# Ledger of designs, part 274: peptides against a protein of PDB entry 9IZ0

Target 1, 345 residues: chain A of PDB entry 9IZ0
Amino acid sequence: ITCLGSNGHTYKQLVKGGNDDLRQDAVMEQVFEQVNGFLRSYRKTSQRNLSMRTYKVIPLALKTGVIEWVQDTIPLGEYLDSAHKVYHPKEWSLSTCRKLIAEKQMEDLETRLKVYDLVCRHYRPVFRHFFLESYADPVQWFTTQTNYARSTAVASVLGHVLGLGDRHGQNILIDKTSGEVIHIDLGIAFEQGKKLPVPECVPFRLTRDVVDGMGITGVEGVFRRCMEFTLETLRREEDSLLSVLEVLRYDPLFSWLISPLRRMKKQKMQLENFNQPESGNITTDASRDPKIQRNNVSGESEAERAILKVRQKLSSTLSVEASVGELIRIAQDPSYLALMFCGWS

## One batch from the design tools (peptide; made by RFdiffusion4, then SolubleMPNN)

Design b2_p25_7_s1 (from b2_p25_7, 11 letters changed)
Fold by OpenDDE base, seed 3:
Structure b2_p25_7_s1 (fold): chain B 345 residues (1-345), chain A 25 residues (1-25)
Amino acid sequence: as target 1 above (345 residues)
Amino acid sequence: SLEEEKKLLAEARKNPTLEAYERLA
């Protein structure tokens, strides 16, 4: 819809209805606005204009809200599927790759690694072409590629620290004007994605195409340095960040638990991404008595556990450089990427 | 100069090498 604001400006807005609880998204966007405050206050991050790109989310009712329409964007996965067909027309289709990974989902890690390697050899990275195609001017090309690496670094640190899950190519938008990433559909936070039947194993998305977009330096250029500065800022502001999260602990609208409906929806999306037929057994285990699982984990106990995990991730036990190095290593580890729905792209 | 930087960027865009990016850093 298009709304006229009280300021006389016209705003494009997406009314989202259905089964999606936008309250989680709205809360995470508020956390990002606070974090962006910290990034603006700290010299190392402010000099680089480091920020998490945010979008306005206004919850109107249960499962209904208004979202800012993010103009001039494309989903990363949409670009990659299209570009791969152009640049590598003799390689495997995305559907073929998904099918091969899915067929081996229940196999051992060694078998899954072999299939992942096979898929990787038949589906090469292309995301560098986004910047080459979209920006003919060398200054714009370099600026936008740098902005991409910077924004990806911020999003990666925040994704790890806040335990943002479900970061796939359809919920990562690329801003065509700036090259920045915009993360949408923030309905899984505080490692709730690890409680999915296929658990999220990586701290953030750092697949081969995500790295290819950083240019020839890959992770060792702007990306690593910007991750380090972001993590250094968050460690300095640990108490401030934890205070923001404590406010959410007492927010009756914030759910520290993934709803059974949201779990089922994410499971269904995971299965659909694999073109697996609905095996009838998935419906039965989710229908087991909601009373028994309710009794042992209060939302308050999950909030406390989530805050404790954030504190642990901000621990100064390792240097910033060592912590970032380990995060980058884990996020690129084939042993984790081979377990993902789309770890090759 | 801004023109030299533009030349380096144009070269890096045409032939992306680690050395070309190091010259831009």
Scores: peptide ipSAE 0.228, ipTM 0.837, DockQ to the pose 0.014
Fold by OpenDDE base, seed 2:
Order: sequence, then C-alpha cells, then structure tokens
Structure b2_p25_7_s1 (fold): chain B 345 residues (1-345), chain A 25 residues (1-25)
Amino acid sequence: as target 1 above (345 residues)
Amino acid sequence: SLEEEKKLLAEARKNPTLEAYERLA
C-alpha cells in the first residue's frame, strides 16, 4: 500500500496478513527504541552513533498489521547468493551446500564438523565485496563498512541479551545508504530459537560472511569495541531494561513462547530445503496434529524465566571485555556453526 | 589533511592490509 502522509509525502507500506505475528515484531521494536534511548544517553555509545536500526510496525490485529517499507535495502542472504555466483563461479552452489549440511543433520558432531569444513572450503566469504562494489568513493566505502561493523555489534549484543532467534540471511537487511544492518521478523526471542527443529546454538550470527563484511580487521576492530560499549551501556541500564521487559510480562498479546505456527512454518521451510521438488502428489494428510503437550507452564513462569535469563546475561561476574570475548568465540566456533542450518555464510 | 586521509583510504580500499587500517585509526 502507498499512503499519503499529512506532510504530502507518499510512504510505501507493506501490509502483512495471515500467520505472521506482527505484535511480536512491534513489541521488540519498542524494546529496541528504549535501548536506543540508553545508547544515546551514554557517552561511549552516543559518540559512535550506536543504535539498533528499527522499522515502523503497526499491528492492526493479532496476526495482521502494516510494516514500514524499508527503502534502499537488500537481504544479506540475497546479496551473498548473488555475490558468490559472481566472485566464485567455480564454487558450490548454495543449494549444494544446504543439501550436504542437511543430509548430515542427524549425524554425530565429528561427521557434521567434517561436512561443515568441506562446505566452507567450497563456499568462500564474499561480503567484503558489498562495500567495495557499492561505494566507489574511499570515504563512503570506509564509512559504510564502519557503520556495518557498528550496527552488527549493537545487533549482536542486543540479540544475545534478548535471545533473538531466526537470524538467517533473509531476516537481516543491509541498508545500501548507510551500510547498517536491519533485523526483521522478530517473533523468535528469549532463546525460543533453541526450541526450533534445528536448535540455535550461537548467541548471534557471526558467520564467515558476516565477519568478511567488517574488512581486514574482522572482529578485532570496530566490531569488538562497539560490542563492549553496547554491553557496558546495557549493564548500566539493567534496571531500566528489565522494567521495559516487566511491562511485557503483563501484555496478554505478547508471547514469551515460540508461536506453534512459526515453529511449524520453520519446520516446513527446513523440510522443503531437504526435498528438492519432486513433483509427487504430497497428499497433505492434515490429520496428525501432534498433541504438543501443553505443558501449562503459565505464561507468567516463562516471562519470569526469560527476565531472569536477561539479568544473567547482563551480570557483571565477568568483565565487559571477557564477556564480549567469550560471545565472539562461541559465535565463531565451528562446533556450534556446524550444528546450525546455515553456519557457513 | 583531508587529502592525505583520502589517499590512505584509497590505498586501503585497493589493498586492504592491517597497516593500511592502522594508519586510518
């Protein structure tokens, strides 16, 4: 839909209907706006213009709403698939890599590590080329690459603290004007990604292509320092952040659990990536609704558990530097990445 | 100077090295 604003400007709006819970996205965007307030108030983060990029979400009903059209963006996964074909035309296709990882999904860690290493050798990082090809001016190139590293650092810390899941390359947009990352589809939060058919084992997405976009310094430059300043700000504002999350505890429209519909949609998307389209009549025998045991864990008990996990992640037991160092290590660890749906790019 | 910074950035863009980035820090 295109809306005419009261200012006479036309704004493109995406109306989502159906099974996408835009209320979860709208709530998470409100949390990000509060966190952006903390980042603006703290000197170390304010001086670097650190923010989580947000988008406008207007929920109209439980599963319907209007999303602001994010102009001048591309999904990270769309860029990477295109760029790999251009820069590495002799390497394996993304479909070949997905198939090999998928075929070994039920195997032991040793077998999965061998396949992950094999895929990594035949699918090399390319994301540095986004900045090199999009920005001819050296100042724009360096500025946008720096903005990417900064925004990725903020999103990584905040994504870890809030336990954001489903951080695949289609749910991460790159702003072509600024180089900043924009996270979309926020309905998997508070570590509910661990309940997916392929459990999420990393604190945030820090794959080889995500690192390649940071330039020659990789994680040891702007990224690490901006993670440290972001975590320091969130630790300082712990009580303020927890107060924002306590408001959600009493929102009857907010789900602290993964939506069964989102879980089924992800399971289907994972299974559809295993099955090449053999044209066989899959009779949708809709009959076996697995009685998901409603463990009547009260929504209140899951909210309390989620808030406790946020508090634990903000603990000062380790230094900011030690905590960031461990998060970066885990996020890049092949033993975790080999277990992911797409840990190689 | 702004011109020296642009030269260093132009070098770093062509030949990304740690030394080129350290000169920009």
Scores: peptide ipSAE 0.205, ipTM 0.822, DockQ to the pose 0.014
Fold by OpenDDE base, seed 1:
Structure b2_p25_7_s1 (fold): chain B 345 residues (1-345), chain A 25 residues (1-25)
Amino acid sequence: as target 1 above (345 residues)
Amino acid sequence: SLEEEKKLLAEARKNPTLEAYERLA
C-alpha cells in the first residue's frame, strides 16, 4: 500500500496479515530506538553516527499491522544469489549448496565440516561487488562500504546482546542509498533461535559474504572497532538497557518464547527450500508429543531469564576488545557455520 | 586536499590493498 504522509511524502507500506506477530517487531524496534539514544549520547559512537537502522511497525491487531516498507532496499540473500550467478557462473547454485548441507544435517560434526568446506570451495563470496557496482564514485563507494561495516557492527552487537535469531539473507536488507543494513522479522529474540529445528549456534551473522562486503580489511577494520564502541556503549548503559527490557517484561503482548506455530512455520520454510519431493507424511503424530510437562515456566520466569542473559552478555569480566574478539571468532568459526542452514554465504 | 583524498579513494577502489586503506584511515 502507498500512504500519503501528513508531510506530503508518499510512503510505501507493507500490510502484513495472518500469523506474523508484528507486536514483537514493534517492541524490538522500540528497544533499538532506545539503544540508538545511547549510541547518540556516547562520543565514540555518536562521532561515527552508529545506529541500528529501524523501521516503523504499526501493529493494528495482535497479528496484523502496517510495516513501513523500507524503500530502496534489497534483501542480502537476493543480491548474493543474483551476483553469485554473474561472477561465478560455473560454481554451484544456492539450491545445490543447500541440498548438500541438508543431506548431512544429521551427520557428525566432522562430516558436516567436510561438506561445509566443499560448499565454500564451490560458492565463493561476491558481496564486495555490491559496493563496486552500485557506487561508481570513489567517495560514495568508500562511504557506503564504511556505513555497511558500521551498521553491521551495531547490528551484530545488538543481535548478540538481544539474542536475535533467524538472521538469514532474506531478513537482512541492504539500503541501496546508504549501504546500511536493516534487520527485519525480529520475532525470534532472546536466544529463541537455539530452539529452532536447526539451532542457531552463532552470536550474529558473520558469513563469508557478510565479511566480503567490508572490503579488504574484512572484520579487522571499521567493523571490529565499531563493535567495540557499540559494546562499550551498551556496557555503560547496562542499567538503562535493562530498565527498557524490564518494561517489556510487563507487556502482555510481548512473547518471550517462540510460539509453536512460528516454530512450525519456520521449520516448513526450511524444509520447502529443500526440494525433497518426499511428501513423506511426517505425521507429526501430535498424539505422542510426550507431555513434557512444559513446566509452566511462567512467561515472567522466561523474561527474567532473558534479562539475566542480557546482563551476562554485558558483563565487564572480559575487556571490550576480548569480548568482541571472541564474538567475531565464534561468528566465523567453521564448526558453528557448518551447523547453520546457510553458513557459507 | 579533497582532490588527493579522491585520488586515494579512486586508487583504493581500483586496487584494494591494506596499504591503500591505511592511507584512508
Scores: peptide ipSAE 0.236, ipTM 0.837, DockQ to the pose 0.014
Fold by OpenDDE base, seed 4:
Structure b2_p25_7_s1 (fold): chain B 345 residues (1-345), chain A 25 residues (1-25)
Amino acid sequence: as target 1 above (345 residues)
Amino acid sequence: SLEEEKKLLAEARKNPTLEAYERLA
């Protein structure tokens, strides 16, 4: 739909309905807006204009709402698939890589590392070309690449702290104007990504193409420093962040657990993306009864566990530098990336 | 100067080296 704003501007909006839990997106966007307040108040983050890019979500009902259409964006995965065909036309297709990883999904770590390495040798990073192609002016090129590294750093820290899952290339948009990342489909939070058919093993997406977009310094430039400043801000504002999450604890529309329906939808999407035939053993676990009353007691216990896990991630036991160093290490570790749905790009 | 910075950026864009980025950081 197109809406006329009170400012006289027309905005494109996407109406989502049915099984998409837009309330999860709206809640996470509210958390990001609060965190953006903290980032603006802290000198080290405000001087660098550090922010999580947000989009407007208006929930109309439990599973229906309006999302602002983010103009001038492209999904990271769409750009990468197109760019790999241009720059590496003799390398493997994304479909071939996905198939090989899927065929070894149930194998041991050693076998999965071997197939991951093989895929990596036949699917080389290309995301640096986005900035080189899109920005002919050297100042615009460097500025947008810097904005990309900054926004990716903020999103990586927030994604880790809030336990955002399902961070695949279709859920990460690139703003073609600013070079900033925009995270969408935020309904897998608080480590619920570990309950997916392919569990989330990394704290955030830091694949080879995500790093290639940072330029020659990779993670050791703007990205690491901006992660450190973001984490330092979140540690300073721990009580404020926890207070925001406590308000969400009592939101009857917010779900601290991944819904069985959303798990099934993601399972189907994973199988389709692997070109695996529908193995008809969707275990009809008895939890298909729509009468499974969410015991309020279970929701409160999961909210409490989620808040405790956020507090644990904000712990000052390690320095900011040591904590960021470990997060970057884990996010790039082949032993974790080889276990992911798409860890090579 | 702004012109020197633009030259360094133009060089870094053509020949991305660690040294070129360290001069711009």
Scores: peptide ipSAE 0.223, ipTM 0.833, DockQ to the pose 0.014

Design b2_p25_7_s2 (from b2_p25_7, 12 letters changed)
Fold by OpenDDE base, seed 3:
Parts: C-alpha cells; sequence; structure tokens
Structure b2_p25_7_s2 (fold): chain B 345 residues (1-345), chain A 25 residues (1-25)
C-alpha cells in the first residue's frame, strides 16, 4: 500500500498476511530502539552516529501486520550473486558452491574445511564493487563505506549479545543512499539459530564479502573501533538492557522459542537449497493447526536462560578490546564458516 | 583544504593502496 503522510511525503508499506508471525520482529525492533537510545547517550557512540537501523513493524493479528517498506535497498545476497557473475564470470556459480558444501555436510571437519577452501578459491569476494560503482563522488564513496562499517559493527555486537540467528545474505539489506545495513526477519533470537538443521556457529556474519565491503583496512579500523564503542556502551547499560529483556519475559506476545512454522519453513528452504531428494512421505498432516500450546513453563525457562546468556556476554571479565578481538576471530574462523550454509560469501 | 581532501579521496578511490589512504588519514 502507499500512504500519504501528514508531512506531504508518500510512504510505501508492505501488508503481510499468511504464516509469518510479525510480533517477534516488532518486539526486536523495540529492543533496538532502546539500544539506539543508549548509543545516543554516550559521547563515543553519539559522535559517530552509531545506531542499529530499524524498520517499523505493526502486528495486526497472529499472522498479519504492516511493515515499513525500506526504500532504495537491495538484499546483500542479491547484489553479491549479480556482482560475482559480472566480475568473476569464469568462477563457480553460487549453486555449484552450495551443492558442493551440501554434498559434504555429513563429512568430518577436515573434509568440510578442504571443501570450504576449494569453494573460497573458486568464489572470490566482490562486495567492494558496491561502493566503487554506486558512488561517483569520492566523498560519498568514503562516507557510505564508513557508514557500512559502522552499521555492520553495531549489528554485529547486537547480533552476538541478543543471539540473532539466520543472518544470511537475504536477511541483510544494504541502503543504497547511506551504505548502512538493515537486518530483517528477526524471528530467530536468543541463540535459537543454533537449533536449526544447519546451525549458526558464528556470533555474527563476518564472511569474506562482508569484510571486502569495509575497504582496504578490512576489520582493522572503523569496524573494530565501532564494535568496541558499542560493546562499551552495552556493558555500561547492562542493567537497563536486562530490564528491557525482563519486560519481554512477561510479554504474552513474545516467543523465546522459534515458532514451529518458521522452523519448518527454514528447514524446507535449507533442504531445497541442498537438492536433497524429497524423501516423499513427510505427511503434512496440515489438518491439525497445532494449537501453539505455549507450555508457559518451557517459555519461562528459555527466557531465564536467554537473560543469563545476555548477562554472560556483557561480562567485564575481559577488556572490551579482548572481547571484540575474540568475537572477530571466531566470526572469521574457517572451522565455523565451513559448517555454515553459506560461509564463503 | 576541502579541495585537497577531495583530491586525496579521488586518488585513493582510483588507486586503493594503503599508501593512498595513509596520505588521506
Amino acid sequence: as target 1 above (345 residues)
Amino acid sequence: SLGEQKALLAEAKKNPTLEAFEKYA
């Protein structure tokens, strides 16, 4: 739909209906707005305009809502697939890389590392070209690349602390005007992504293409420093952040567990992308709408565990620099990236 | 000056070498 605002501006909005529960996305966007308040309160983060880019989600019912249409965006994965065909037309296709990783999914770590290295040699990074092509003016190029590194740093710290999963290239939008990242489909939080058939083993997405977009310094510059300032702010506001999460513990609209429908949708998408032959008789007994017996007891135990994990991640036992250094190391570790659905780009 | 900064950025964009960025920083 298209709405005319009271300010005379026209706003596009997406009306979603069907099986997607938008309530979890709306709640995570509210948590990000509170965190953006903390980032504005501290000089080190406010002087850099550090924020998590948000989008408005208005849930209307269990499976219906209105989403703000983020204009002038492209999915990271869509840009990378297109750019890779242009810049590296002799390298392997994304489908060939996915197939080879899938065929070796059940093999040992040593075999999976060899396959990951082989895929990496035949599918090189291209994301630097987004900034080089999109911005003719050198000041706009530098500003947008800086905004990308800053927004990726904030999203990486928040993704780790809140345990945001399913951060694949289709769930990350790039703003073509600012260069900032926008994370969408926030239905997997508090480490529930580790319960997927292909588990997310990294704290956030820091693949070779995500790093290639940061320019010549890679992770060693704007990105690292902005992660440090973001984590320093979240450690100072630990009690404020935990108080926001305690409100969610008692919110009957929030779910600390991945919905069975989202889990099935993600499982189906993973299986289809792996070209596993449909072993036919998944009897979709679609007839029993499983009344989500939210076993309140299981939800409360998961909420308590999630809050304890957030507190553990905000611990001051290590310096901010040491904690960020370890997170960057783990996020780039081939031993984790080789286990991912798409860890090479 | 703003003109010199734009020139250094234009050089750094054409030749994205460490030395070109070090001259700008």
Scores: peptide ipSAE 0.006, ipTM 0.316, DockQ to the pose 0.013
Fold by OpenDDE base, seed 4:
Order: C-alpha cells, then sequence, then structure tokens
Structure b2_p25_7_s2 (fold): chain B 345 residues (1-345), chain A 25 residues (1-25)
C-alpha cells in the first residue's frame, strides 16, 4: 500500500498477513531504537553515526501488520547468488553447495569440515563487487563500504547480545544508497536459533562474503573498532538495556521462545531446500497441546534466563577488545561455520 | 587537495591497500 503521511510525503508500506507474529519484529525494533539512543549519547559511537538500521513495524492484529517498505534495498543472498553467477560462472551453484552440505549434515565434524572447505573452494566470495559496481565515485565507494562495515559491526554486537537468530542472506538487506545493512524478520531472538533443526552456533553472521564486503581490511579496522565501541556503549548502558528487556518480560504478546509453528515452518523450508526424501522420523513432539505451553510460569522462567544471558554477554570480566576478538574468532571459525545451513557465503 | 584525495581514493579503489584504509578509518 502507499500511504500519504501528515507531512505530505507518500510512504510505501508492506501489509503482511502471514503466519509470523509481527509483534516480535515490532518489539525488537523498539529495542534497537533504544540502543540507537545509547549510541547517539556516546562520543565514540555518535561521531561514527553508529546505529542499528531500523524499519517501522505496526502490528494490526495477531500475525498481521504493516511494515515500512525499505526502498532501494536488495537481500544480501539475492545479490550474492546473482553476483556469483557473473563473477564465477564456472564455480558451483548455490544449490550444489547446499546439497553437499546437507548430504553431510549427519556426519562427523571432520567430514563436515572437509565438505565445507570443498564448498568454499568452489564458491568464492563476491560481495566486494557490490561496492565496486554500485559506486563509480571513489568517495561514494569508500563511504558506502565504511557504512557497511559500521552497520554490520553494530548489528553483530546487537545480534550477539540479544541472541538474534535466523540471520541468513534473505533476512539481511543492503541499502543501495548508504551501504548499510538492514536486518529483517526478527522473530528468532534470545538464542532461540540454537533450537532450530540446524542449530545456530555462531554469535552473528560473519561469513566470507560478509567479510569480503568490508574490503581489503576485512574484519580488521573499521569493523573491529566499531564492534568495540558498540560493546563499550552497551556495557555502559547495561542497566538501561536490561530495564528495556524487563518491560518485554511482562508483554503478554512477546514470546521469549520460538513458536512451534515458526520452528516447523523453518524445518520444512530447510528440508525442502535439501531435497531429502521424507525420512519418516518426524519426532512428533508437536503433540503437546498448544494450550498447555502458555503457562505463565514457563514464560517468566525463559524471560529470566534470556535476560541473565544478556547480562552475561555484557559482563566486564573480559576487556572490550578481548570480548570482540573472541566473538570475531568464533563467528569465523570453520568448526562452527561448517555446521551452519549456509556458512560458506 | 580534494583532487589529490580523490586520486588517492581512486587508486585505493583499484588497488585496495591496508594503509589506504587505515588513514580514513
Amino acid sequence: as target 1 above (345 residues)
Amino acid sequence: SLGEQKALLAEAKKNPTLEAFEKYA
């Protein structure tokens, strides 16, 4: 739909009537706006215009709402698939890579590492080409690549702290004007990605293509420093951030757990992408009446565990530099990336 | 000059070096 604003501007909006609870997205966007307030308050972050790029979500009813249409964007995964075909036409297709990783999903770590390495050798990074192609002016190229590294750093810290899951290339938009990343579909948070059929084991997405987009410095320089400044800001504002999350603890519409429906939808999408024949071990643990899981006591205990994990991630036990260094190491570790649904790009 | 900065950035775009990024990061 297109809406005329009170300011006389027209805004395109997406009406979503899907099975996904837009309240989760709306709540996470509210948390990001509060964090953006913290980032604006500190000199180290404000001087770099560090922010989590947000979009407006207006929940209208259960599973329906209006989402701001983010203009001039492309999904990272859509760009990467298209660019890979152009720059590496003799390499493997994304479908071939997915198939090989899937066929070895139940194998040992050593076998999965060998397959991951094999896929990596036949599917090289291309994301640097986004900036090279899109921006003729060197100043614009540098500015947009810097904005990409900065926004990715903020999103990586926030994604880790809030335990944001499902960070695949279709849930990460690239703004073609600014180079900033826009994270969408925020309904998997507080480490609920670890409960997916393919568990998420990285703190954030820092795949080879995500790094290739940072340019020659990769993770070293703008990205690392911006992660450090973001984490320093979040540690200073720990009590403020925890207070925002405590408000969500009492929101009856907010789910601290992945919905069974969303889990099943993700399971189905993962299985369909793998062309695995129906191996009939559907562990039908779906038989728990969806009425019984709404015991308020279970929700409070999961919220408390989630908030405790956020506090633990904000702990000053390690320096900011040591904490960021370890996060970057884990996010790039082949032993974790080889276990992911799409860890190679 | 602004022209020299654009030339250095044009060169850095063609041949990205760590040193070119460190100066502006």
Scores: peptide ipSAE 0.020, ipTM 0.368, DockQ to the pose 0.014
Fold by OpenDDE base, seed 2:
Structure b2_p25_7_s2 (fold): chain B 345 residues (1-345), chain A 25 residues (1-25)
Amino acid sequence: as target 1 above (345 residues)
Amino acid sequence: SLGEQKALLAEAKKNPTLEAFEKYA
């Protein structure tokens, strides 16, 4: 839809209908706006204009809502698929890489690491080219690449702390004007990504192409420093952040658990991406382990566990530098990336 | 000057060195 604002400007809005619950996205965007308040109040983060890019979500019903149309954006995965064909036309297709990783999904870690390395050698990073090709002016190039590294750092810390899942290249938009990242489809949070058919093992997306976009410094420099300043701010504001999350504990519309429907939808999308025929044996066995006691784990006890995990991630047991160093290490570890659906790009 | 900064950044874009990037980052 197109809306006329009170300022006389015309805004495009996306009316989303279907099977997606936008309430989770709306709540996570509200949490990001509160965190952006903390980032604006702290000198080290405010001086760098550190923020999580947000978009407006207005849920209208269980399956419908209005989403802000973020202008001048492209999905990271769409850019990367196009750019790999242009810059590396002799390398393997994305479909070939996906197939090889899928064929070895049930194999041991050593075999999966060998296949991951093989895929990485035949599908090289290209995301540096986004900045090189989009910005002729060197000041604009540098500014946008810096904004990308800064926004990715904020999103990485918040994504870890809040346990954001499903961070594939279609759920990460790049703003072509600023170079900033915009995270969308926020319906997998509080480590519920570990309950997917392919468990998420990394704290945030820091794949080779995500790093390649940071330029020659990679993770060292702007990205690392901005992660440190963001984590320092969140540790300082721990009680404020926990208080925001406690309000969500009492929201009857907020789901602390991944819905069975959303899990099934993600499973189907994974199977479709592998061209695996629907073998009609959806083995309901993941529902039939009778020793998964239907502990009526009250929504309250899942909320309490989620809040406790957030508190644990904000612990000052390690320095900010040591904590960020370990997060960066884990997010880039081939032993985790080889287990992911698309850990190479 | 703004012209010298643009020249340095144009050179850094052609020949990206870590030191040139760290000085402005």
Scores: peptide ipSAE 0.016, ipTM 0.334, DockQ to the pose 0.014
Fold by OpenDDE base, seed 1:
Parts: structure tokens; sequence; C-alpha cells
Structure b2_p25_7_s2 (fold): chain B 345 residues (1-345), chain A 25 residues (1-25)
């Protein structure tokens, strides 16, 4: 839909109907707005205009809502698939890579690492070309690449701290104007991504293409520094952040657990978006309706556990630099990336 | 000057070196 704002501006909006609970997305966007407040208050982050790009989510009902249409965006995965075909037409298709990784999903780590390495050699990074192509003016090119690295750094820290899952290339938009990243579909948080059939083992998405977009400095330039400043800010504002999360503990609309239905839907959407041939009968014996007695007690215990994990991630036991260094290391570790559904791009 | 910055960035875009980016980052 297109809405005329009271300011005379026309806003495109995506109406999602059906089975998408947008309440979790709306709540996570509110958390990001609060965090953006902390980032604006701290000199090191404010001077760099560090923010998590937000979008407006208006939940209209349990399964319907209006999402702000982020204009002038492209999904990272859509750009990468297109660009890879252009720049590396002799390399393997994304479908071939996915197939090989999926065929070895049940194999040992050594076998999965060999397949990951093989896929990586036959599917090279291309995301640098986004900036090179889109921005003719060198100042715009540099500014947008810097904005990308900055926004990716903020999103990476927040994604780790809040345990954001399902950070695949279709859930990360690139703003074509600013170069900033916009994370969408925030329905997997507080490490619930580890409960997926393909567990998320990385703290955030830092694949070869995500790094390639940062330019020659890769992670060692603007990205690392902005991660450090972001983490330093979040550590300073720990009590403020935890207070925001405690409010969510009592929000009856917020789900600290991925619902089985949402998990199944995400899995199916991953399979469908990835043209995996329908491997046969996952007889999800849907017949055992687990009486999810929403034991309120179980929800409170999961919320408490989630908040405790956030506190642990904000611990000052390691320096900011050491913590960021370890996060970057883990996020780029082939031993973790080889376990992902799409760790090569 | 803004012109010198544009020229240096144009050169850095053509021949990207770590040092060229570090001066501006």
Amino acid sequence: as target 1 above (345 residues)
Amino acid sequence: SLGEQKALLAEAKKNPTLEAFEKYA
C-alpha cells in the first residue's frame, strides 16, 4: 500500500497478511531505536553516526501488520547471485554450491570443511562490485562503502548481543543510496537460531562477500573500529539495555522462543528460496500437537536466560578489542561457516 | 581541497591500496 503522510510525503508500505507475527519484529525495532539512543549519546559512536537502520513495523493483528517499505533497497543475496553470474560466469552456480553443502550436511566436520573450501574456490566474492558499480563519484563510493562497514559493524554487535538469527542474504537489505545495511525479519532472536535444523554457529554474518563489501581493509578498517565503539557503548549502557529487555520479559506479545510453526515456516522458506529439490517426506508428525501449555513459568525462565546471556555478552571480562577480535575470528572461522547453510557468500 | 580529495579518491578507486584508504577512514 502507499500512504500519504501528514508531512505530504508518500510512504510505500508492505502489508503482510496470513501467518507472519510481526510483533517480534516490532519489538526488536523498538530495542534498536533505544540502542540508537545510546549510540547517539556516546561521543565515539555519535561522531560516526553509528546506528542500526530501523524500519517501522505496525502489527495490526496476531498475524498481520504493515511494514515500512524500505525504498531503494536490494536484498544482499539477490545482488550477490546476480553479480556472481556477471563477474564469474564460469564459476559454480549458487544452486550447485547449496546442493554440495546440503549433500554433506550430515558428514563430519573434516568432510564439511573440504566441501566448504571447494565451494569457496568455485564461488568467489563479488560484493565489492556493488560499490564500484553503483557509485561513479569517488566520494560517494567511499562514503557508501564506509556507511556499509559502519552499519554492518553496528548490526554485527547488536546481532551478537541480542542473538539475532536467520541472518541470510535475503534478510539483509542494502540501501542503494547510503550503502547501509537494513536487517529485516527479526523473528529469530536470543540465540533461537541455534535451535534451527542447521544451527547458527556464528555470532553474526561475516561471510566472504560481507567482508568483500568493506573494501581492501576488510574487517581491519572501519568495521573493527566501529564494532569496538558499538560494543563499548553497549557495555556502558548495559543496565539501560537490560532494563529495556526486562520490559519485554513482561510483554505478553513477545515470544522469547521460536514457535515450532515459525521454525517450520522459516525452514520451508529457506528450502523454497534456495531451490533445494524437495527431499521427500519430512513427515513432520504434526499429529503430536505438543500442548504447548504456555507455562508462563517456562516463558519467564527463557526470558531470564536470554537476559542473562545478553549480560554475559556485555561482560567486561575481556577488553572491547579482545571481545571484538574474538567475535570477528569466530564469525570468519571456516569451521563455523562450513556448518552454515550459506557460509561461503 | 575538495578537488584534491576527489582526485585522490579517484586514484584510490582505480588503484586501491591500504594506505590510500587509511588516510580517509
Scores: peptide ipSAE 0.016, ipTM 0.347, DockQ to the pose 0.014

